# Designs tried in a protein design run: peptides against a protein of PDB entry 5HOI. Part 267

Target 1, 351 residues: chain A of PDB entry 5HOI
Amino acid sequence: FRYMPFSPAGTPFGFTDRRYLTMNEVGYVSTVKNSEQYSITVSFFDVGRFREYHFEDLFGYDLCFLNEKGTLFGQSKTGQIQYRPHDSIHSNWTKIIPLQAGERITSVAATPVRVIVGTSLGYFRSFNQFGVPFAVEKTSPIVALTAQNYRVFSVHYSQFHGLSYSLSELGTSSKRYYKRECPLPMSLPNINSDMKKDANLDYYNFNPMGIKSLFFSSYGDPCIFGSDNTLLLLSKWRSPEESKWLPILDSNMEIWKMSGGKETTDIHVWPLALAYDTLNCILVKGKHIWPEFPLPLPSEMEIRMPVFVKSKLLEENKAILNKKNEIGADTEAEEGEEDKEIQIPVSMAAE

## One batch from the design tools (peptide; made by RFdiffusion4, then SolubleMPNN)

Design b1_p25_5_s2 (from b1_p25_5, 17 letters changed)
Fold by OpenDDE base, seed 1:
Structure b1_p25_5_s2 (fold): chain B 351 residues (1-351), chain A 25 residues (1-25)
Amino acid sequence: as target 1 above (351 residues)
Amino acid sequence: SAAELERRRREEKRRKFAERVQSML
């Protein structure tokens, strides 16, 4: 086993000189190998909001995270990280993460307010958006990171315990855990059954955990998409005892249904993001499970319940709050009510 | 109703996705 650099929805080079470093709902980052150098392009799906840009990479960045404000790059072996704002108002910054002998940066994440670095030895490093360090924590070995606002979803790997996950909030003064190194019920790639095709071996060598992507939903729920093509969503994460992983989508089954029950073994879902009740994804045709160049337009896959129940309950709660505000009741609504987890009735979560 | 508009939006998303999958067969 080797710790490999992970980026959300990143692709291998395969037999080509180019790959995607990362992709999500904002856009996609590509790199092209030019002798000893790389040319990086940051492209966007909303071309009206963002301008595509490129630069020469002399370091060979193998880690990337894209958000609405900038792109974080990392070099897994040297420990170099670079943050590049999409606007020209904010300056780029570069730092070297100190690495021990044999240590690698395994994942990086960035939000408009936080930068996170995880390593193969389990060093969790947090920074603000300007690269000012907050803390260094020692955890189990980190294999994947994603972040939204102040929240971080981390995946850990132990040779003895397999996959675990943490969910934390990076406040100004402290890190809060909602979940700390809890078991992650995700299937690992099966080397013996799936490796009969050379294309699967290439992907396994690139990503031995089979985590195609890791993101937060638009509702702030941690999501993971594994090698089994099942989208898992962490429900009720504010309640430690009630928190559970929900298999909200079998993407192979949904493609099969949409085909009319035809063979779809060469059609693959590549996950980008979960927006409300819709998986944003790339549909891939061919032998490789990942998108090639040029990148196809994203497709929207409807997800069945429970995310829809959450949407309705949010709309109903907003409508109830708006009606209470119109009725002029001097109820001191304590500022603490906005973060109350919407209780989905058990009956509605099972259908 | 708002619920009927949302239902129609979902049905249209599902239709477009099915058409996309069918175009790849």
Scores: peptide ipSAE 0.486, ipTM 0.914, DockQ to the pose 0.489
Fold by OpenDDE base, seed 2:
Structure b1_p25_5_s2 (fold): chain B 351 residues (1-351), chain A 25 residues (1-25)
Amino acid sequence: as target 1 above (351 residues)
Amino acid sequence: SAAELERRRREEKRRKFAERVQSML
């Protein structure tokens, strides 16, 4: 096994000079090899909200994380990171992460308020959006990171214990764990059966864990999309004893159903984000399981989970809050209710 | 109703996705 740099929905070069460093619901970051340098382009799906930008990369950034405020870049071997705001108001900053001999940055994540760096030796480094460090923690080896606001979803790997995950919140002075190195019930790529196709071997060499992407849902639930093309959602994570991984989508089965039961072995789902009950994804046709150039338009896949009940309960709770505000009731006590997990009534979870 | 509009939006999304998959066959 080799630790490889991971970025959400990142693609290999394959036989090309081009790849996607990362992609999500905001946009996509591409890199092109130009002799000894790279040209990076940050592109957006909402062209009215954001302006595409490019720059020359002399460092060979192999890690990337895109959010609504900026792009974080990392170089896995040198430990260099760069944060680039999308606006011209805030300055770019660079930092060198100190690495031990043989240590690699394996994943990076950025929110509008936090920057996170994970390494092959399990160093978890946290910063603010300006690159000011908060803490360094040693965990099990980190293989993937994502973050939303103050929350971090980390995936860990041990040769003895396999995959584990943590869910944490990075406050101003302290890290809170909701989950700490708990078993992750995700299937690893099967080297013996699946690697008979050269394209699968190329992808395995790029991403040995087979994690196509990980993200937070629009409801703040951790999501992971593995090599089995199953979307897993962590439900009830605020209740340690009730927390469980739900297989909310088998994308191969859904494509097969939508085809009318035809052979769909050359149609692939490439995950971007989960918005409510809709997986935003790229549909890929061909030998490679990842999107090539140019990037196809995103597609929306409906998920038949009771996530609709979450939307309705959120609207009902907002309507209750708005009515309480109109009645002049002291609302200082209810800021603690917006962060409650919306419990779906058992009667509505069975439909 | 808002629920009926949302149901129609879902049915349309599902239809568009199925049409996209079928166009790739």
Scores: peptide ipSAE 0.488, ipTM 0.914, DockQ to the pose 0.505
Fold by OpenDDE base, seed 3:
Structure b1_p25_5_s2 (fold): chain B 351 residues (1-351), chain A 25 residues (1-25)
Amino acid sequence: as target 1 above (351 residues)
Amino acid sequence: SAAELERRRREEKRRKFAERVQSML
């Protein structure tokens, strides 16, 4: 198996000189190949909040992560990383991550407070926003990373065990795990069925895991969007025994419904972010499952959880309410800040 | 009601998304 550099919603070059390094709710980062050099542009959806900027890339950055404060770049083979704040007040910084022979940076993530680097050997490296290192941890091989604030969602791959995930918090003094290398019930790309079309083979060669994107929801829940075009959300991750992956959207089925039951085999969802009960995405028409140039305007898709998941969430919420009403008699238990598990709003449940 | 306004907002989002998909057929 070959580990490839992964960035959230990154696109291949295909037969073009251009690709998106990453895209999310903040904006999109594009690179254009000019001979031996690359020109990188960081563009934003909110043009009133942020100013577009560009620079010449002499290193061939193949990893990227965009947040509200800056852009992290990485070169998978050389181990070079660069952080560029969007403002001109804070300085850019560059460093080299030490790599072993054959090791690659497979994913990078950045928040306003943390920088994370994951490798094909499973080295997890953490830094502050200024590139000061905190720790190096050895995990299973990392294939994808995302982060929000202090939280990190990592996807791992083993040839023997398939996909696993971790959810961790990078505090000031220590790393806490909420989940550590637990099985990830995501379907891998089926080489025998899906590779009948050249465009699917090109995408598979770019991203063998078929992870189109991963992000945190606006509620701080880990989300992953695979090759099956299903959005998975990790629910109840604070409760180790109750934690489960919820298939909150089949995007192919939703497009089919919205078409009125017509053939929609050339219409694709490209995921950006989950804000409350709304998937922000690019709708793509054509042979390629990814957006080309120019980037279409984002679309908002309402998430409708399957009725079966709705009934179960309603029963779980009723059971929680009933337990709260039964416990409500005697114990003045100190209001420790019970880190109020963000209940998936019952409103995400399809009528 | 606030619940009715939110329902109308969701119905409008669904309608706009459906119109977008229809424009791509």
Scores: peptide ipSAE 0.489, ipTM 0.913, DockQ to the pose 0.544
Fold by OpenDDE base, seed 5:
Structure b1_p25_5_s2 (fold): chain B 351 residues (1-351), chain A 25 residues (1-25)
Amino acid sequence: as target 1 above (351 residues)
Amino acid sequence: SAAELERRRREEKRRKFAERVQSML
């Protein structure tokens, strides 16, 4: 097994000189190979809120994470990381992560308040948004990371135990675990002999775990989208005994239904984010399961949320409506991180 | 009602997505 650099919804070069380093609901980061250097472009879906920018990459960044405040880059072999705020008020910073012989950075994540680096030896390194280190922890080998606010969703791989996951919170003084190296019930890519002839081999060589993306939902629930094109959501993660992975979307089945039951083998979902009851995604046409250039406009796929997630949505929509009715027109709603533990009504928890 | 508006929004998203898939066939 070879540890490969992972970035959320990153694409391979294939037979081209260009690829997406990462993409999500905020935007997409592309890199173009030009002789011995790369040109990186950071593009946004909300062109009114953000300005596209580019720079020359002399390091060959193969890791990327995009958020609303900046972009984190990493080089898997050298251990170099760079954080670039979107706003020019804040300075860019660069750091070298010390790597052992044969160690690779396998994933990076960044929020407005935290930077996280995971390695093939299972070193978990945490920093603030300014690159000040908090801690180094030794875990099982890390293959993927995502983060939202102070929360980190990590995927681990062991040759003996397969895939596991952790969910942690990186406070100012301590790391809290909600989940620690628990089994991840995700299907791995089938290395059938027939994959050797198809575009599937190039993708497998780029991403052996088949994790197309991982993210937090708009409700702060960990999500993962594997090679089986099923969206998994971690439900009830605050309650250790009640926590379960839910297959909330079979994207192949939904495309097939939307076609009217026609053959849809050449139509693919590329996941970006889960916002409420809607998967934000790119619809891809062709042999390659990933988007080409130019990037198609994002599409919104309605998901049939489980009953307990619908109750949460209804309560939050009521709370948003009540707040909109209490806030007269003029106050910028500070998005107070009211970590409202949405009490799932006991009556809906039984189905 | 707010619930009816949200239902209509979901139905419209589903319609637009179906139209997009149909345009790719």
Scores: peptide ipSAE 0.491, ipTM 0.916, DockQ to the pose 0.505

Design b1_p25_5_s3 (from b1_p25_5, 18 letters changed)
Fold by OpenDDE base, seed 2:
Parts: C-alpha cells; structure tokens; sequence
Structure b1_p25_5_s3 (fold): chain B 351 residues (1-351), chain A 25 residues (1-25)
C-alpha cells in the first residue's frame, strides 16, 4: 500500500498532459504539464459570480481544495501549501508544512475560516484562513479530508482496522469530536475483479482507497462516494448512539433505471456535491471512469431520501407547529402563501 | 404550493437526467 495525495473528485493524468486537481459544486481546478512546469487554471461553474484565473506552478501541486472564497494547493512531498483567494483583496500566502522522513501530505481542505492539512503519519494540522496555526494533533494516518465552515470530515486508514472516520469541529481554542476514528463501512476497491480492466488499474494506482469524493451536504451531513459508486451519508451525527451511514444512492442502479434496463457499463457518475436531494455530478461515457477534457456540463441526479428520515422530519415539524400553537402567539401574521418547501433546517438534517 | 413546485422541479431534473442518460446510450 502507498499513501497517495487525495483531493475531492481529482482525476489522474492517465496518458495525457492534463488532469483535474479537484472539482466540486463551485468549480474545477485543472493542471497541465508544460515541460518542467505546470499551468494551473481555476474555473467556476457560476461564471457571473467568479472570474477564472490561472498561474504557473513551479512546485508541482498534487493536492487541491476549492471553496467559495479561495483555493488551497499542496505539494505532498515537499510540504508546501499555498492559499489563493479568488478575490484580489486578500493576499496569497505560502507555507511549508514540516514533514518527517517519508511523511507525505495526503489531503488538504479549506473553508473560508479554516485550513486543514492531513498526513500519512496522521498529523492533523489546523490553521486559520491566513495560515496562522491553531494546533497539531496526532491521529491515525489520514487519507482524505473535507471541511465545511468549522467542521472537518476526515478519513483514516490502518492496515489492521481498515477505514475509519472522524467528524470534528475546529473552534478557536479547541477541537470538538462528534465522531473519533469510528469504523467507516465503505467498500474498498476489489483488485481481483474490478482491476482486470487497465483503465481501472490506472485509477487504482492514483487512488488506492477508491474514494472518488467526499463532501458535506447542503444540510451539513458528511458524504462519501466510494469505488462501488454508492453515496453514503452520515445521518444523526449529533446523537452519538443514533448516528448511522445511509446508502442514499446506488448510482449504477439509478443509471440502469434511467436507461430503461439497458447495459450501462460504460456510463459513469463522477460526484461533485449533494445539494438538498440532488447529487450534482458529471456523467462520463467511455473506458475511463473519470471526466476528460473539456469538462462536460454538470448533471443533477435526484436522490430519494430514505423514508425513515422523511418521517422523522415530518414528526419534528409537527411537534414544532404544535408547540407554537400551544404558546398562543396570536400574531396575525398574514397568510402569505409561504411556499412550505420543507426546508429541512440545516440544524435538523444532521440531527 | 411549494411542495408541488418542489415535486415539479424534481420531476424536471429527473426527466433532464434521464434524457442525458438516453443521449449517452
């Protein structure tokens, strides 16, 4: 086993001079080899909100994380990280992460308020958005990171225990764990069956864990998309004993249904984000399971939330309505047709 | 009204996705 640099929805070079370093709902970051240099482009899906930019990379960044405020780059071997705000108001900053002999940065994540670096030795390093360090923690070896606001979803690997996950909140003074190195029930790539195709072997060499992406949902739930093309969502993570992984989408089965039951072995889902009840993804056709150049337009796949989650939300909304009625607030709030979108409150979707 | 709009939007997204899958077959 070799620790490889992981970025959400990153693609291999394959036989090309170019790859995606990362992609999500905000956009996509590409790198092109130019002799001994790389040209990096940060592109956005909302071209009205963001301006595409590029720069020359002399370091060979192999780690990337894109958010709405900036892009974090990392070099897995040298320990160099760079944060580039999308705006021209905030300055770029560069930092060297001290690495031990043989240590690699395995994943990086950035939010508008936090920068996180994870390593092959399990060093978890936290910073603010300006690169000021908060803490260094020793965990099990980190293989993947994502973050939203102050929350971090980390995936760990042990040769003895397999995959585990942590869910933590990075305050100003302390790290709180909601989950700490709990078993992750994700299927690893089956080398014997799935890797018989050269294209799958190339991808396995790039990403040995088969984690295509991990992200937080729009509701703040940790999501992971593995090599089995199943989207797992961590439900009820605020309740330690009630927390469970839900297989909310089998993307192969959904493509098969949408085909009318035809063979769809050459059609692949490449995950970007989960927004409410829709998986934002790239549909890929061909030998490679990842998108090539140019990037196809994103597609939205409808997810049927498990009946159990819908039932609980309906019960909780009824309980809140009943409590409001008992408190006798005769506020004649005009019956505006408030379009009762069951806005799953961002608080309730993760409870 | 919103639940109906949300159902219509979901149905639209589902039809658009199904169309894209069919165009890829």
Amino acid sequence: as target 1 above (351 residues)
Amino acid sequence: MAELLRQLEREKKRKEFAKRVQEML
Scores: peptide ipSAE 0.432, ipTM 0.888, DockQ to the pose 0.510
Fold by OpenDDE base, seed 5:
Structure b1_p25_5_s3 (fold): chain B 351 residues (1-351), chain A 25 residues (1-25)
Amino acid sequence: as target 1 above (351 residues)
Amino acid sequence: MAELLRQLEREKKRKEFAKRVQEML
């Protein structure tokens, strides 16, 4: 297994010279290969609040985290990190994170008050927004990070235990755990089934865990979106005994419902954020499951509980069709290959 | 009143999303 640099909703280069380093509800960060150099652009969805900016990257930043106050960059191999405030009033700062032989920065996160660095050896490093260190903690190997205010959601990987998660709060004097290395019930990418399309191999090599994104909801709940295109939300995390992962959206099911039951194998959801009861996302058309250039406008998917299983709906609809054919045996079925639109029950279109 | 407005806004977002998916078919 090789630890790869993770950024929320980051995309691979594929066969192109361009990729997204990260994207969320604030905006998107792109990088373009220019010979031995990179050009980074930080773009925003609210063009009235923020001004797009670009710079030359001589370091080859492969880690990024965007927030409302600035952008954190990281280089996984060298340990270099850079914080760039969006406002020119505040200075940029650069720091080198000491790495052991073979250690990589695997993820970075930044809030207006905290900077977090996670590594392949499980070093968790915390800083303030000015790059002043608070602590270094040893955890299980970190594969992904996100943060909101003082709160950090970390995903860990062990070859022996699989995926785990932690939820912590980084106060001024101490770190509090709400959850510490608890099992994460997320499906890993199935190499044998999912890799039948060459496009999925490139994505798997870029992101072996299949974590498309992780974020905090607008209510401050940890969210994760895996390779199965299911949005998981950690409910009741303040109550250790009541805390559970909720599958709050099957995005493939919702696209299929919205199509009227048509084949939607070339329509993909790329997650950005959860705002109230809507998933902010990019709808992607094509072979690749990630957005290309230019970035499409964000779309909002309504979240509905419970998650329905597509297989059960298809079995029920086949059983209804078979019963109709048993009753209607006397009408000449014209063999028109009309894609018989599976009528989604009006209750499921209304619910 | 506020709940009805929120339901109408959700229904609008759902219709806009469904339209966008149909335009991609």
Scores: peptide ipSAE 0.433, ipTM 0.886, DockQ to the pose 0.742; fails the geometry check
Fold by OpenDDE base, seed 1:
Structure b1_p25_5_s3 (fold): chain B 351 residues (1-351), chain A 25 residues (1-25)
Amino acid sequence: as target 1 above (351 residues)
Amino acid sequence: MAELLRQLEREKKRKEFAKRVQEML
């Protein structure tokens, strides 16, 4: 086993000189090998909101995270990271993360307010958006990171315990854990069964955990998309005893249904984001399970929530709140209401 | 009214996705 650099929805080079470093709902970052250097392009799906830009990479960045405000780059071996705002108002910054002998940066994440670096030795490093450090924590070895606002979803790997996950919030003064190194019920790639096709071996060497992507949903729930093409969502994460992983989509089964029951072994879902009740994804045709160049336009796959439609619960809760406000109840608006977990009615939670 | 519009939008997205899958077969 080797710790490899992970970026959300990143692709291998394969037999080409180019790959995607990362992609999500905001856009996609590509790199092209140019002799001893790389050319990086940051592209966006909303071309009216953002301007595509490129630069020469002399460091060979192999880690990337894209958000609405900037792009974080990392070099897994040297420990160099660079943050590049999309606007010209904020300056780029570069930092070297101190690494021990044999240590690698395994994942990086960035929000408009936080930068996170995880390593193969389990060093978790947090910064603000300007690269000012908050803390260094020692955890189990980190294999993947994503972040939304102040929240961080981390995946850990131990040779003895397999996959675990943490969900944490990076406040100004402290880190809070909602979940700390809990078992992650995700299937690992089966080298003996799935690797009979050469195309899958190249992907496994690039990404030995088979985590195609991980992200937060538009509702702030941690999501992971593994090698089994199942989308897992962490439900009820604010309630430690009630928290569960929900298999909200089997993408192979949904493609098969949409084909009319035809063979679809050459059609692949490449995950970008979960927006409301839809998985944003790239549909890929071919031998490789990842998108090639040029990148196809994103597709929206409807999610059938197995237990509840979270969006319907939000509309019902908003309608209840609006009715309470119309009834003129002098309920002191505790400023803390925006972060209350949607209470699922007990009748809907038992199915 | 809002729920009906949302159901119609979901059905539209599902039909558009199914069409894309059929075009890839």
Scores: peptide ipSAE 0.428, ipTM 0.890, DockQ to the pose 0.513
Fold by OpenDDE base, seed 3:
Structure b1_p25_5_s3 (fold): chain B 351 residues (1-351), chain A 25 residues (1-25)
Amino acid sequence: as target 1 above (351 residues)
Amino acid sequence: MAELLRQLEREKKRKEFAKRVQEML
């Protein structure tokens, strides 16, 4: 199994010279290949609060995490990390993470108070915002990280046990676990069904876990958005016995509802953040499930639990059509098999 | 009053999102 570098909402290069290293509610980080070098741009959605900046990357940073105070960069193979504050008052710092033979940095996260590095061997390294180390812990192999304030949400992978997650708090003196390597009920990408399109294979090679993004909600709940386009939220994580994953949004179902039941196979949701009861996302049109350049403006999608299964609605609508045809059988009109747009019941469009 | 304003704001966001999806069809 090959561990790939993960960054929240990062995109592949595909056939282009440019990609997004990461994006969230704060902004987006892009990189462009310039021969043997890269040009990195850090852009913001709030142009009144932040100024866009760029720099030449001689290292080929393939990991990134953006927050309101700075950007963390990482190089998965060399172990180099760089933190760049958005404010010029604070200095940039660079550090090399010691890696064993074959070890890779798989994910990085940064808050205004913590920097976290996770590796393919399960080394969890914590630092303050100035790059001063706190601890090194050995966990199961880390595939994704996000952090908010002092809290860290980590996703782990084992070939034997599949996906697991941890939720921890990095205090001043110690790490507290709320959850430690508990099973994560997220479906992995199905190579046989989902990868029939070349565009999906390119994305799978970039991100074999299918984790499009992970973040904390505005309420501080861990969220993950997988290849199934379902947003999972970890509810009641403070109570170990009551903690559960909630499927709080089926984005494919919501796009289908908003279309009026039309085919929406070329419309994709790219997750950025969860703010209260709205998913901040990029709507993407085309064959690629990820945003291209230029980046479209973010959209807000309201959270709706997947109460309705599309397949059941299709079966019910077919059963209604068949019953209408049984009652109307005396009119010979060869109305051709036009793709009768499945009308979403007005009650289901309003809910 | 506050709950009605919140419902109206949600309904507005839903309509704006639906409009964006329709513009992409």
Scores: peptide ipSAE 0.433, ipTM 0.884, DockQ to the pose 0.694

